Peptides against a protein of PDB entry 4Y8H. Designs and how they scored, part 70

Target 1, 222 residues: chain A of PDB entry 4Y8H
Amino acid sequence: TTIVGVKFNNGVVIAADTRSTQGPIVADKNCAKLHRISPKIWCAGAGTAADTEAVTQLIGSNIELHSLYTSREPRVVSALQMLKQHLFKYQGHIGAYLIVAGVDPTGSHLFSIHAHGSTDVGYYLSLGSGSLAAMAVLESHWKQDLTKEEAIKLASDAIQAGIWNDLGSGSNVDVCVMEIGKDAEYLRNYLTPNVREEKQKSYKFPRGTTAVLKESIVNICD

## One batch from the design tools (peptide; made by RFdiffusion4, then SolubleMPNN)

Design b2_p22_4_s4 (from b2_p22_4, 13 letters changed)
Fold by OpenDDE base, seed 5:
Formats: sequence, C-alpha cells, structure tokens
Structure b2_p22_4_s4 (fold): chain B 222 residues (1-222), chain A 22 residues (1-22)
Amino acid sequence: as target 1 above (222 residues)
Amino acid sequence: GTGSPKDGEEIKKLKKEAEEKE
C-alpha cells in the first residue's frame, strides 16, 4: 500500500493506490483507501481497511456533531487530534496509519499519523510499503507554489512509483483534491496504469523438453 | 484569513499547535 499527500499553492492533494492487500494475495478489490471525515477534510488510510474505515467514520460523526454545536466549519487539526488519540488508545489493536489533509478557515493542512500515534507535518508526505519509492519521486519533483494540476500529477507519479516498487505492475490511483474556497474533488480511478496489455506472450515452449519425472523413491522402511 | 502554510515557519507553527493539543 502507498498513500501520499502533496500541498499546492491553494490547497492539498491526497492519493492512494486502490489495491487491497489481504495477506500475500493482492485481491483486486477496489477498496477506496480515501475516506471522508468531513466535506473538506479527507484521509488516506493504510493498513487494515476495516480499521481505517471504522476509525474515520467514528471521527467523522464526532466532528459533524461538534460542527453543529459550534456553528463552525470543522478544522483539520481537530480531526488530527481525535484520530491520534484513538490510534494511541488502541495502539495494540490498530495497525493503521493515515495521512490527514484538508482545508478549513485557517488554510490548507497536511499531516500523517503513524500506528503508534506520532504525527508529522510537511509539504509532502508518503506512507506504506511503497513509501520510499514514492518519497524519492516527491523529493525530486516537489517545488514551492505547485499548481493544482502539478500537485495531482506529482501525487499520482509518486503512488505509481510505490506500486512499481511493491508489485512491478501498475494499479488504480484514487485522488482527492481539497482547494481553498472550493468543494472537495474526489477523482476515483484517476489513473488506471494497469492497461493489462494482454501481451499474450505465447511462450511457445519448444516441444522438445522432456518432463523428467522425478521418481519419488518412497523408502518403505520395514 | 491566514493563507495555506507556504513556508517552513508556518509548518513549524502547525506542528507545534498539533503537539500542544495533545
């Protein structure tokens, strides 16, 4: 799994690969790894999909209630704090890490939360098994004052690098764009690099290699 | 409104604010 976040001049982008890693088998279940906490606050989840979804729904409900009582737009830092406290409290049971991003009246924000509850903040972040490959792309191509389009491209390129590192093949990339003064844009399957070109490489096995029957000598110990 | 953090000082401020709310 690879998740990334990238800040741009007027907002923040998060992206995730859509692969479900259930054990050693990559199940082609398009599990959306991007979760809405509030209309303008989203997270990218990695780890157990069920854990990330349950956590984000709980925090989303609490933030919505808080917003109603205060008559204020939800803040990214409030989501961060609640998520961090929850992950810390259940540290032994939740193997999840998150990128939390959004826009609020204080601006655009990008944070990460590790499974042990530590928090990072930055202009760009990457988490997951492909995070090193993704980070190499981010470090090489990130610049100040990215446009929305440049940030989407950079996030997508970083996810693809992470996917290639893990599987040697492309997977679908989901993207969420949170721009100041706009509604969040969720771009499902923004990149489908898996054009399985059915290169039927018909490996014509040349006919002539005789299958050597390995005789299993069953030693019957009398 | 204070714009999106664009520099290292704003990032440091946000980090501190996130840590102080713990």
Scores: peptide ipSAE 0.021, ipTM 0.527, DockQ to the pose 0.020; fails the geometry check
Fold by OpenDDE base, seed 4:
Structure b2_p22_4_s4 (fold): chain B 222 residues (1-222), chain A 22 residues (1-22)
Amino acid sequence: as target 1 above (222 residues)
Amino acid sequence: GTGSPKDGEEIKKLKKEAEEKE
């Protein structure tokens, strides 16, 4: 499992290896997924799927309530603090690590949270079993002033390196792009070896939050 | 819920350390 985050000139990209979500491949209890905390704040979670999903949903709900109460756009640092507090409360029970990223009125942000509650800040981050291979790619190719496209490619290449290290075959990469002044772009199956039509889990967003997620399914099957 | 003052300070420290490494 590999998750990565990459800052670019006008935002942040996160990516996850989602192979464990495809079909009968051995239910590695450790799946990576991208989770929406708010419209402009996302996380990549890895560990027990149930724990990461439960945590991110809880924090998402709390942030939405807080945003409504304050009439302010949620801040990435607020999400980070809430996630950290929750992970600390369940120390030793939640085998999860997270990359938290987003854009807010203060700019673009990229953080990581370990299960033991440590937090890191960086321009690029990788976590998971493939994190060393991913980091080698990131360190080799990261530069200041990356474009959105360069950052997406770099994040994807880093995930692929992690995948190759772990299994030597198959790449399923989900990507989320959070750019300042834009809606978040969730690129599901940005790289897929086999176009398995994963059932559109209709994330029925609760009624009323018009999260204009432009799902651009870029089928790069040319 | 205000993050603990300690978390805010740690985040500020981490941000500063990241900026100083550039």
Scores: peptide ipSAE 0.015, ipTM 0.437, DockQ to the pose 0.018
Fold by OpenDDE base, seed 2:
Structure b2_p22_4_s4 (fold): chain B 222 residues (1-222), chain A 22 residues (1-22)
Amino acid sequence: as target 1 above (222 residues)
Amino acid sequence: GTGSPKDGEEIKKLKKEAEEKE
Protein backbone atom coordinates (compact mmCIF):
# COMPACT_ATOMS: atom_id res chain seq x y z
CA THR B 1 0.00 0.00 0.00
CA THR B 2 1.23 3.48 -0.87
CA ILE B 3 -0.15 6.96 -0.35
CA VAL B 4 1.55 10.18 -1.38
CA GLY B 5 1.11 13.92 -1.23
CA VAL B 6 2.80 16.54 -3.39
CA LYS B 7 2.62 20.30 -3.10
CA PHE B 8 2.66 22.34 -6.29
CA ASN B 9 2.77 26.06 -7.04
CA ASN B 10 -0.92 26.68 -6.42
CA GLY B 11 -2.09 23.72 -4.35
CA VAL B 12 -1.62 20.12 -3.29
CA VAL B 13 -2.12 16.68 -4.83
CA ILE B 14 -2.73 13.46 -2.96
CA ALA B 15 -2.72 10.00 -4.48
CA ALA B 16 -3.39 6.45 -3.35
CA ASP B 17 -2.83 2.93 -4.55
CA THR B 18 -6.37 1.58 -4.72
CA ARG B 19 -5.66 -2.00 -5.87
CA SER B 20 -6.82 -3.46 -2.58
CA THR B 21 -10.26 -1.98 -3.25
CA GLN B 22 -10.68 -3.35 -6.77
CA GLY B 23 -9.66 -6.97 -6.42
CA PRO B 24 -11.89 -9.87 -5.35
CA ILE B 25 -9.09 -10.65 -2.95
CA VAL B 26 -10.23 -10.70 0.67
CA ALA B 27 -10.03 -7.39 2.50
CA ASP B 28 -6.36 -6.85 2.88
CA LYS B 29 -6.49 -5.10 6.23
CA ASN B 30 -4.43 -2.40 4.59
CA CYS B 31 -6.32 -0.52 1.91
CA ALA B 32 -5.54 2.96 0.70
CA LYS B 33 -8.37 5.33 -0.15
CA LEU B 34 -8.92 9.00 -0.67
CA HIS B 35 -11.54 10.53 1.61
CA ARG B 36 -13.21 13.91 1.54
CA ILE B 37 -13.21 15.72 4.87
CA SER B 38 -14.54 18.94 3.37
CA PRO B 39 -14.87 20.29 -0.18
CA LYS B 40 -11.26 21.53 -0.12
CA ILE B 41 -9.71 19.18 2.46
CA TRP B 42 -9.04 15.55 1.63
CA CYS B 43 -7.05 12.75 3.14
CA ALA B 44 -5.37 9.63 1.90
CA GLY B 45 -5.86 6.88 4.42
CA ALA B 46 -4.11 3.58 4.75
CA GLY B 47 -4.90 0.84 7.24
CA THR B 48 -8.18 -0.79 8.14
CA ALA B 49 -10.70 0.55 5.64
CA ALA B 50 -13.48 0.72 8.19
CA ASP B 51 -11.37 2.69 10.65
CA THR B 52 -10.15 5.26 8.15
CA GLU B 53 -13.61 5.74 6.74
CA ALA B 54 -15.24 6.07 10.15
CA VAL B 55 -12.62 8.56 11.30
CA THR B 56 -12.84 10.68 8.18
CA GLN B 57 -16.63 10.73 8.26
CA LEU B 58 -16.66 11.79 11.89
CA ILE B 59 -14.12 14.52 11.33
CA GLY B 60 -15.91 15.63 8.19
CA SER B 61 -19.17 16.01 10.09
CA ASN B 62 -17.50 17.92 12.90
CA ILE B 63 -15.70 20.24 10.50
CA GLU B 64 -18.90 20.91 8.61
CA LEU B 65 -20.67 21.80 11.85
CA HIS B 66 -17.78 23.98 12.94
CA SER B 67 -17.73 25.74 9.59
CA LEU B 68 -21.45 26.43 9.86
CA TYR B 69 -21.09 27.88 13.35
CA THR B 70 -18.07 30.02 12.58
CA SER B 71 -19.07 31.01 9.04
CA ARG B 72 -15.46 30.26 8.11
CA GLU B 73 -13.93 27.94 5.60
CA PRO B 74 -12.46 24.88 7.32
CA ARG B 75 -8.74 24.93 8.07
CA VAL B 76 -6.49 22.00 7.20
CA VAL B 77 -4.80 22.38 10.59
CA SER B 78 -8.18 21.95 12.29
CA ALA B 79 -8.76 18.74 10.38
CA LEU B 80 -5.25 17.59 11.26
CA GLN B 81 -5.79 18.25 14.94
CA MET B 82 -9.13 16.48 15.05
CA LEU B 83 -7.78 13.49 13.15
CA LYS B 84 -4.72 13.32 15.40
CA GLN B 85 -6.84 13.46 18.54
CA HIS B 86 -9.11 10.73 17.28
CA LEU B 87 -6.24 8.49 16.20
CA PHE B 88 -4.61 8.98 19.61
CA LYS B 89 -7.81 8.19 21.45
CA TYR B 90 -8.04 4.86 19.70
CA GLN B 91 -4.34 4.19 19.76
CA GLY B 92 -3.77 0.45 19.53
CA HIS B 93 -7.08 -0.19 17.78
CA ILE B 94 -6.37 1.81 14.64
CA GLY B 95 -3.28 0.82 12.70
CA ALA B 96 -3.99 3.66 10.30
CA TYR B 97 -1.82 6.37 8.88
CA LEU B 98 -3.06 9.39 6.98
CA ILE B 99 -1.90 12.08 4.65
CA VAL B 100 -4.06 15.17 5.19
CA ALA B 101 -4.03 17.85 2.55
CA GLY B 102 -6.03 20.78 1.37
CA VAL B 103 -6.44 24.44 0.67
CA ASP B 104 -7.82 27.08 3.01
CA PRO B 105 -7.62 30.88 3.38
CA THR B 106 -4.04 30.47 4.69
CA GLY B 107 -2.87 28.57 1.60
CA SER B 108 -2.13 24.96 0.68
CA HIS B 109 -1.12 22.40 3.29
CA LEU B 110 0.24 18.86 3.39
CA PHE B 111 0.57 16.79 6.58
CA SER B 112 0.95 13.20 7.65
CA ILE B 113 -0.36 11.49 10.78
CA HIS B 114 0.74 8.17 12.18
CA ALA B 115 -1.42 6.10 14.51
CA HIS B 116 1.12 6.57 17.29
CA GLY B 117 0.52 10.32 17.00
CA SER B 118 3.51 11.59 15.10
CA THR B 119 2.82 14.30 12.57
CA ASP B 120 4.95 15.51 9.73
CA VAL B 121 4.87 18.47 7.38
CA GLY B 122 6.42 18.53 3.96
CA TYR B 123 6.29 19.51 0.34
CA TYR B 124 6.08 15.83 -0.51
CA LEU B 125 5.21 12.84 1.64
CA SER B 126 4.83 9.09 1.20
CA LEU B 127 3.46 6.46 3.55
CA GLY B 128 2.90 2.72 3.37
CA SER B 129 4.85 -0.39 2.47
CA GLY B 130 5.88 1.16 -0.83
CA SER B 131 6.75 4.50 0.76
CA LEU B 132 10.52 4.18 0.33
CA ALA B 133 10.25 3.47 -3.37
CA ALA B 134 7.73 6.30 -3.70
CA MET B 135 9.98 8.66 -1.74
CA ALA B 136 12.91 7.88 -4.02
CA VAL B 137 10.84 9.08 -6.97
CA LEU B 138 9.62 12.15 -5.10
CA GLU B 139 13.10 13.13 -3.95
CA SER B 140 14.46 12.71 -7.45
CA HIS B 141 11.86 14.76 -9.26
CA TRP B 142 10.23 17.17 -6.83
CA LYS B 143 11.14 20.78 -7.41
CA GLN B 144 9.83 24.11 -6.34
CA ASP B 145 7.10 25.60 -8.52
CA LEU B 146 5.71 22.35 -9.91
CA THR B 147 2.72 22.81 -12.14
CA LYS B 148 -0.53 21.00 -11.39
CA GLU B 149 0.15 18.57 -14.22
CA GLU B 150 3.72 17.92 -13.10
CA ALA B 151 2.53 17.30 -9.54
CA ILE B 152 -0.17 14.85 -10.68
CA LYS B 153 2.37 12.99 -12.78
CA LEU B 154 4.92 12.96 -9.97
CA ALA B 155 2.39 11.68 -7.43
CA SER B 156 1.26 8.99 -9.86
CA ASP B 157 4.83 7.96 -10.68
CA ALA B 158 5.62 7.73 -6.98
CA ILE B 159 2.57 5.52 -6.32
CA GLN B 160 3.58 3.33 -9.24
CA ALA B 161 7.06 2.91 -7.81
CA GLY B 162 5.50 1.89 -4.50
CA ILE B 163 3.23 -0.61 -6.26
CA TRP B 164 6.13 -2.18 -8.11
CA ASN B 165 8.02 -2.46 -4.86
CA ASP B 166 5.14 -4.31 -3.17
CA LEU B 167 3.70 -6.54 -5.90
CA GLY B 168 5.80 -6.02 -9.03
CA SER B 169 2.60 -5.67 -11.09
CA GLY B 170 -0.38 -3.49 -11.90
CA SER B 171 -1.27 0.07 -10.99
CA ASN B 172 -4.52 1.61 -9.87
CA VAL B 173 -4.06 5.19 -8.78
CA ASP B 174 -6.66 7.61 -7.50
CA VAL B 175 -5.70 11.28 -7.38
CA CYS B 176 -7.24 14.33 -5.73
CA VAL B 177 -6.12 17.82 -6.70
CA MET B 178 -6.79 20.74 -4.39
CA GLU B 179 -5.91 24.02 -6.03
CA ILE B 180 -6.28 27.45 -4.45
CA GLY B 181 -9.34 29.23 -5.77
CA LYS B 182 -10.79 26.09 -7.40
CA ASP B 183 -12.95 23.16 -6.46
CA ALA B 184 -11.24 19.91 -5.62
CA GLU B 185 -10.74 17.61 -8.57
CA TYR B 186 -11.06 13.90 -7.85
CA LEU B 187 -9.47 11.77 -10.55
CA ARG B 188 -10.69 8.22 -10.01
CA ASN B 189 -8.61 5.58 -11.71
CA TYR B 190 -6.14 8.12 -13.05
CA LEU B 191 -4.07 5.06 -13.83
CA THR B 192 -5.52 1.59 -14.21
CA PRO B 193 -3.74 -1.73 -14.76
CA ASN B 194 -5.32 -1.96 -18.20
CA VAL B 195 -3.90 1.37 -19.31
CA ARG B 196 -0.43 0.23 -18.30
CA GLU B 197 -0.78 -3.09 -20.03
CA GLU B 198 -1.56 -1.16 -23.17
CA LYS B 199 1.47 1.05 -22.60
CA GLN B 200 3.66 -1.93 -21.75
CA LYS B 201 2.45 -3.67 -24.88
CA SER B 202 3.59 -0.59 -26.73
CA TYR B 203 7.01 -0.87 -25.14
CA LYS B 204 8.89 -2.82 -27.74
CA PHE B 205 11.29 -4.56 -25.47
CA PRO B 206 14.38 -5.27 -27.52
CA ARG B 207 14.06 -8.86 -28.86
CA GLY B 208 16.56 -10.34 -26.39
CA THR B 209 14.93 -9.37 -23.08
CA THR B 210 12.76 -12.18 -21.68
CA ALA B 211 10.01 -10.37 -19.81
CA VAL B 212 9.49 -12.78 -16.92
CA LEU B 213 6.03 -11.74 -15.79
CA LYS B 214 6.12 -13.57 -12.47
CA GLU B 215 2.48 -13.51 -11.45
CA SER B 216 2.87 -14.76 -7.91
CA ILE B 217 -0.70 -14.93 -6.68
CA VAL B 218 0.08 -15.45 -3.03
CA ASN B 219 -3.22 -16.75 -1.74
CA ILE B 220 -2.52 -16.26 1.93
CA CYS B 221 -5.33 -18.57 3.09
CA ASP B 222 -3.96 -18.80 6.57
CA GLY A 1 -12.74 20.59 22.20
CA THR A 2 -9.31 21.22 23.73
CA GLY A 3 -7.18 21.52 20.69
CA SER A 4 -4.00 21.19 22.71
CA PRO A 5 -2.09 24.46 22.25
CA LYS A 6 0.93 22.18 22.16
CA ASP A 7 -0.23 20.57 18.95
CA GLY A 8 -0.63 23.96 17.33
CA GLU A 9 2.84 24.96 18.43
CA GLU A 10 4.27 21.65 17.29
CA ILE A 11 2.62 22.09 13.91
CA LYS A 12 4.00 25.62 13.70
CA LYS A 13 7.41 24.29 14.64
CA LEU A 14 7.18 21.53 12.06
CA LYS A 15 6.11 24.05 9.43
CA LYS A 16 8.99 26.31 10.31
CA GLU A 17 11.43 23.40 10.23
CA ALA A 18 10.05 22.35 6.85
CA GLU A 19 10.39 25.90 5.55
CA GLU A 20 13.95 26.14 6.92
CA LYS A 21 14.90 22.96 5.05
CA GLU A 22 13.90 24.58 1.82
Scores: peptide ipSAE 0.016, ipTM 0.454, DockQ to the pose 0.023
Fold by OpenDDE base, seed 1:
Structure b2_p22_4_s4 (fold): chain B 222 residues (1-222), chain A 22 residues (1-22)
Amino acid sequence: as target 1 above (222 residues)
Amino acid sequence: GTGSPKDGEEIKKLKKEAEEKE
């Protein structure tokens, strides 16, 4: 499992290896997924899929309520704090780690949270079993003033390095792009092993729509 | 380089200070 985040000139990209390591019948304990906290704040979660989803949904609901109460756009730091507090409270019960990223009125942000409550900040981050291989790619190719396209490529290349390290073949990469002044762009299956460049369904989330796109989360992990 | 662990710590400090002010 590998998750990464990369800052670029006007935003942040996160990416995840979404392959299930265990066949459909066994609850894959090591599933990475991208989760929406708010329209412009997303996380890459890894660990028990149920734990990461439950935590993200709870924090998403709290952030929405907080935003409504304050009449302010959600802040990435607020999401980070809530996630950190929740993970700390349930320390030892939740085997999850997260990369939290987004854009808000204060700019673009990229954080990581470990299950033990540690937080990191960076221009690029990687977590998971393939994180060392991913980090080697990030450290080698990250530069200031990356374009959106360069950041997407770098994040994808880093995930692929992690996948190669863990599984020796194939890539299934989801990407989310959060650019200042734009809607978040979710690129499901940005890279897949068997699917030709089929129509990358870019889901552009409209501004202000709390629309839970009922994406049928086809649990690829089922 | 501008992505060095040192820069990350400084950014971490600045953001922690921002979190404490909210």
Scores: peptide ipSAE 0.021, ipTM 0.580, DockQ to the pose 0.018

Design b2_p22_6_s3 (from b2_p22_6, 14 letters changed)
Fold by OpenDDE base, seed 3:
Structure b2_p22_6_s3 (fold): chain B 222 residues (1-222), chain A 22 residues (1-22)
Amino acid sequence: as target 1 above (222 residues)
Amino acid sequence: TTRPSAEELARLEALRKALEAE
C-alpha cells in the first residue's frame, strides 16, 4: 500500500494506490483505500483492509451521531481523537494505519495515525509499504502554497512512485480532494497507469482444474 | 519560502503533542 496526504493553499488532498495483496498474490487490483468518515473528512488506510474499513465505519457512525447531537459540522481533530483512542485501546492488534484529512470550520487538516495510536501532523504525509518511495517525491517537490492542481499532481506522483518501487503497491491511483467551502471531490481511478489492454487471453484452464468453490478473500492491503 | 517557517513547524509539533496527550 501507498497512501499520501498533501495540504494545499485552500484544502487537503489524499491519495492511495488500489492494489490489495494476499501474501504473494495480488488479490484485488482495484481496492478502494479511501474511506469517508463524514462528507468532508476522509481517511486513507494502510495495513489490513478489513480493519481499516471497520474502524473508519465505526468512527464515521459515531461522528455522525456526535454531529447530530451538537448541531455542528464534524471536526477533523474529533475524528482523529476517536480513531486514536480506538486504535490505542486495542494496543496495535488492529492492523490499521491511517492518514486522516479533511476540512471543517477551523480549516484544513492532515494527520496520520499509526496502529498503536500515535499521531503525526504535517503538510505532507505518506504511509504504507510504498511510503519511502512516496516520501522521496513529496520531500523533493512539496512547496508551500500549492494550488489544488499542483497538490493533486504531487500526491498522484508520490503514489506512482510507490507503485513503481513497491510490490505491495500498484494498479490505479485514487484521489480525494477536500477544499474549504466546497464539497469533497472523490476521484476514483484518477490515474490508471497500468491499464493492461484487456488481453482477452481466454486462459483456457486445462481440463481438470479443480474449481475453487469458496475463496475467502481476506483483503490484506499491504 | 518553499518550506514552512520554524514557527509554523513548532505549531504543528505542539498540535501533535496536544493530540498525543488526549
Scores: peptide ipSAE 0.006, ipTM 0.361, DockQ to the pose 0.016; fails the geometry check
Fold by OpenDDE base, seed 4:
Structure b2_p22_6_s3 (fold): chain B 222 residues (1-222), chain A 22 residues (1-22)
Amino acid sequence: as target 1 above (222 residues)
Amino acid sequence: TTRPSAEELARLEALRKALEAE
């Protein structure tokens, strides 16, 4: 799995690969790893799909109830705290780690939660087995005041780096954009590189020709 | 800037610690 989050000038983007693996086997090529907690608060999940989904659904329900009770839009920090408490409570029993992101009346937020309940905050984050490769891209190319489009691209590039460098990551890229003052935009299969590869494979190349499908140069020294 | 400033990182770290304390 590779999941990332990127803050931009007016919101936050999260992205995930869609590969699900069972050991060395690809179990699903199009697994959804982005989950809605509330309309404007989403998470990217990694670990066991069942655990991630169960946790996020539970918290989503509780957040909704809390929002109704308080007559307030849910806050990302509230979702974070609830998720953290849940993961901490069941430490060692839940193999889920999350990037939690969203927009609320206080602004845009990006957090991560590890399975043991630790949290992190940043302008860009990556988690999962492909996180190192993703982080290399993020560290190299993240800048302040990213536009929405730049953030989507950066997040997608980071996910793709994970895909290329990690067997546990692959297939498509899902994206969710949460911009202040707008509805969340869930872009299921924003990138479908496998489909493109299939199309490109339809071309006959001479023996010894290797098609360059994609080239990305990342300066990791900056 | 291509990266958050040291001050911004410190702010984020403080926020992280505050969240951890809750």
Scores: peptide ipSAE 0.006, ipTM 0.366, DockQ to the pose 0.016
Fold by OpenDDE base, seed 5:
Structure b2_p22_6_s3 (fold): chain B 222 residues (1-222), chain A 22 residues (1-22)
Amino acid sequence: as target 1 above (222 residues)
Amino acid sequence: TTRPSAEELARLEALRKALEAE
């Protein structure tokens, strides 16, 4: 998995790859990792897909009820706090970690939550097995006062770096744009890069080399 | 490419600490 968030001058963008793996097998080439908590608050999920979906649905329902009761638009910080408390309560037994982003009356926000409930805040964030490759792109190209278009491009480029450099990431790029004063724009399959998997270089070992009898690829990271 | 200023980073860190304290 590769998930990213990028703040821009008037909002926030999140993006994710669409590969789901179960061990050495690609279980789904078009897994949705972007989830709506509220109309203007979205998250990108990493870890066990079932856990991320269950957590985000629970928090989304609670936020909706709270919003209806208060007659106020939900705040990103409220979603963050609820998610943090939930994840912390289970002390990492829930394999979910998230980038949470959105717009509310206080502005645009970008946060991350780790499986044990710790939180980070920044102008750009990456999580997942492809996060190092994504972060290299973000660190190199992020600047203050990005436009919407620049932020979408940067987020997409970061996800692509994850796809190219991480076996756990792949297939398509999904994007969600949350701009102040506008409806959220969910761009499913925004990019469909034809990632040529580098053909495993068949190293012809010289005669007498012990044949590798069994290769098991164990995906250690979702 | 202008990275966040030291002041902006300090604000973000303060926010992080506040969120962790909750």
Scores: peptide ipSAE 0.007, ipTM 0.365, DockQ to the pose 0.018
Fold by OpenDDE base, seed 2:
Structure b2_p22_6_s3 (fold): chain B 222 residues (1-222), chain A 22 residues (1-22)
Amino acid sequence: as target 1 above (222 residues)
Amino acid sequence: TTRPSAEELARLEALRKALEAE
C-alpha cells in the first residue's frame, strides 16, 4: 500500500494506490483505500482493508451523530481523536494506519494515525509499504502555496513512485480533494497507468528479432 | 523548492506534541 496526503493553498488532497495483496498474491487490483468519514473528512487507509473500513465506518457514524446533536459541521480533530482513541484501545490489534484529512470551519487539516494510536501532523505525509518511495517524491517537489492542480499532481506522482518501487502497491491511483468552501471531490481511478494497452497490433519485427512477450520488473531485496 | 521554514516546522512539532498528549 501507498497512501499520501498533501496540503495545498486552499485545502488538502489524499491519494492511494488500489492494490490489495495477500502475501505474494494480488487479491484485488482495484481496492478502494479512501474512506469517507464525513462529507468533507476522508481517510486513506494502510494495513488490513477490512480493519480500516470498519474503523472509518464506525467513526463516521459517530461523527454524524455528533454533528446532528451539535448542529455543527464535523471537525477533523474530532475525527482524529475518535480514531486515535479507538486504535489505542485495541493496542495495535487493529491493523489500521491512517492518513486523516479534511476541511472544516477552522481550515484544512492533514494528520496521520498509527496502529498504536500515535499521531503526526504535516504538510505532506506518506504511509504504507511504498511510503519511502512516495516520501522521496514529496520531499523533492513539495513547496509552499501549492495550487490544487499541483497538489493533485504531486500526490499522484508520489503514489506512482510507490507503485513502481513497492510490490505491495500497484494498479490505479485514487484521489480525494477537499477544498475549503467546496464539496469533496472523489476521483476514483484518477490514473490507470497499468491499463493494458490494447494489444499493439502486428509489429512486423524484422526477421531475426525475438519478440519480448512479457517484461516483469521484480524488486529483489537483497 | 522551499521547504517549510524552521518556525513552521516548530509549529507543526508543537501541534504533534499537543495531539499526542490528549
Scores: peptide ipSAE 0.000, ipTM 0.344, DockQ to the pose 0.016

Design b2_p22_6_s4 (from b2_p22_6, 13 letters changed)
Fold by OpenDDE base, seed 2:
Structure b2_p22_6_s4 (fold): chain B 222 residues (1-222), chain A 22 residues (1-22)
Amino acid sequence: as target 1 above (222 residues)
Amino acid sequence: TTRPSEAELEAERARLERLARE
């Protein structure tokens, strides 16, 4: 799994790969790892998909009830606290690692939650088995005052780096954009890099040549 | 375009912690 979050000037983007693995086997090529907690608060899940879904559904239900009771829009920090408490209660027995992001009346927010209930905050985050490759892209290309489009591109590029470098990550890229003052935009299969492009005409490579399929040069500028 | 400083991240964390108590 590779999941990322990126803050931009007016909101936050989260993205995930769609590969589900069971040991060495790819069980699902189009697993949804982005989950809605509330209309404007989403999370990306790493670890056990079932645990991630169960936790996010529970918190989503509780937040909805709280929002109805208070007549207030849900806050990301409230979701964070509830998730943190829940994960801590299980002392890491829940195999869920989350990036939690959203917009609320206080602004845009991006957090991570580890299985043991620890939290982190940042302008960009990555989790999962492909997180190191994703982070390399994020560290190289993140800047202040990203536009929405730049943030989507950066997040998707980071996921693609995870897909390329991690066997546990792959298939498609899902994206969710949460912009202040707008509805959340869930972009299922925003990128489908592994859709078999129709076999480009078999370039008969001469005997002894290996086909270079796609070269992405990530300039690591020092 | 420089990575946010640790100080900026800490300030944001502190802000969020205050908001969570509210």
Scores: peptide ipSAE 0.020, ipTM 0.595, DockQ to the pose 0.015
Fold by OpenDDE base, seed 3:
Structure b2_p22_6_s4 (fold): chain B 222 residues (1-222), chain A 22 residues (1-22)
Amino acid sequence: as target 1 above (222 residues)
Amino acid sequence: TTRPSEAELEAERARLERLARE
């Protein structure tokens, strides 16, 4: 898994790959790792997909009830606190790592939560098995005062770095954009890099030629 | 470096924690 978050001038972007694995097997090529907690608060999940989904649904329900009770728009920090408390109760037995992001009346926010309940804050974050490759891109290209378009590009480039460098990451890129004063924009399959455009020119290889579809030359000899 | 300092990030975290208690 590769998940990222990037703050921009007027909001926050989160992105994720769509590969699900069971050991050496790709179980799902189009797994949804972005989850809605509230209309303007979303999270990206790493670890066990079932645990991530269950936790985010529970917190989503509680945030909805809290919003109804207070007659206020949900705050990202409220979702963060509820997630942190829930994960802490299980003392790392829940294999969920989250990037939590959103917009609320106090502004745009980006946080991470680890399985043991530790939290981090940043203008850019990455988690999952592809997080190192993603972070290399983020650290190289992140700047202050990103536009929405620059942040989407940066987040998607970071996810693609995870896809290319991590066996646990792959397939498509999902994106969610949360801009202040706007509705959240969920971009399912924003990039589908593995979808071969049907090359209009089917090179009809002669009968008996096995088409080598992908050749990766790994030079093992330094 | 266009990166916020750790102190700025911690100050923002503390601000947000105060807002959550409100």
Scores: peptide ipSAE 0.092, ipTM 0.697, DockQ to the pose 0.015
Fold by OpenDDE base, seed 5:
Structure b2_p22_6_s4 (fold): chain B 222 residues (1-222), chain A 22 residues (1-22)
Amino acid sequence: as target 1 above (222 residues)
Amino acid sequence: TTRPSEAELEAERARLERLARE
């Protein structure tokens, strides 16, 4: 998985790849990793997809109820706090890590949450197995006062870096744009890069070569 | 391209903490 968030001059963009893996198997080539908490608050989820979806739906329902009772637009910080408390309560038994982003009456916001409930804030963030490749792009090209279009491009380029450099990431790029004063724009399959299937070099071993069944590289930390 | 300073991130964190208490 590769997930990213990028703040721009008037809002925030989140993006994700669409590969779902079960061990060595690609289970889904078009998995949705962007989830709506509220109309203007979205998250990108990584780890156990089922846990991420269940948690975000629970928090989303509670926020919706709270918004109805208070007649106030939901705040991103409220979603963050509820998610943090929930993940902390389960002491990392929920294998979910999230980027949470949105717009509210207080402005645009971008946060990350780890499975144990720790949170971070930034102008750009990346999480997942492809996060290092994505972060290299973000650190190289992020600047203050990005336009919406520049932020979408930067987020998409960062996800593509994850797709190209991480076996756990792949297929398409999903994007969600949350701009102040506008409706959220969910761009499902914004990019469909023809990831050249790395031709598994079918090493045609000559007849009689013992197939290595399981190579476990155990890094013996001395 | 200047990485946001730790001071800018801390200022934003402090702003958010104030908004959460309101």
Scores: peptide ipSAE 0.146, ipTM 0.732, DockQ to the pose 0.017
Fold by OpenDDE base, seed 1:
Structure b2_p22_6_s4 (fold): chain B 222 residues (1-222), chain A 22 residues (1-22)
Amino acid sequence: as target 1 above (222 residues)
Amino acid sequence: TTRPSEAELEAERARLERLARE
């Protein structure tokens, strides 16, 4: 898994790869790792997909009730606190790592939560098995006052770095953009780098033809 | 949308806590 978050001048972007693995097996090539907590608060999940989905649904329900009770738009920090408390309370039973991001009346926010309940704040974050490769891209190219388009590109490039360098990451890139004063924009399969171009040339090799992919003749000179 | 009562909020919190333990 590779998940990232990037703040820009007027909001925050999160992105994720779509590979799901079970040991050495790719179980799903198009797993959704971006989850909606509220209309303007989203998270990216790493770890067990079932755990991340269950946690985000639970917190989403709580945030909705809290919003109704207070007659206020939900805050990212409230979602963060609820997630943190939940992950801490159920230590060792929930294998979830999260990037939590969103916009609220107080501005744009980007946080991460580790399985043991620790939290980080940043302008850019990465988590998952591909996080080191993603972070190398983020550290190299992040700047203050990114535009929306620059932030989407940076987040996507960071996920692609994870895809190329980590066997646990792959397939497509999903993106969610949360801009102040706008609705969240969920871009499912924003990039599809591993979609095998349909080999337009289905060379139906006759039955019995083995395609030689690469032949190298090494002359061993005595 | 009608504001949930305090009792409804408490009941839903309790439900969510149960679901989280399962």
Scores: peptide ipSAE 0.008, ipTM 0.350, DockQ to the pose 0.017

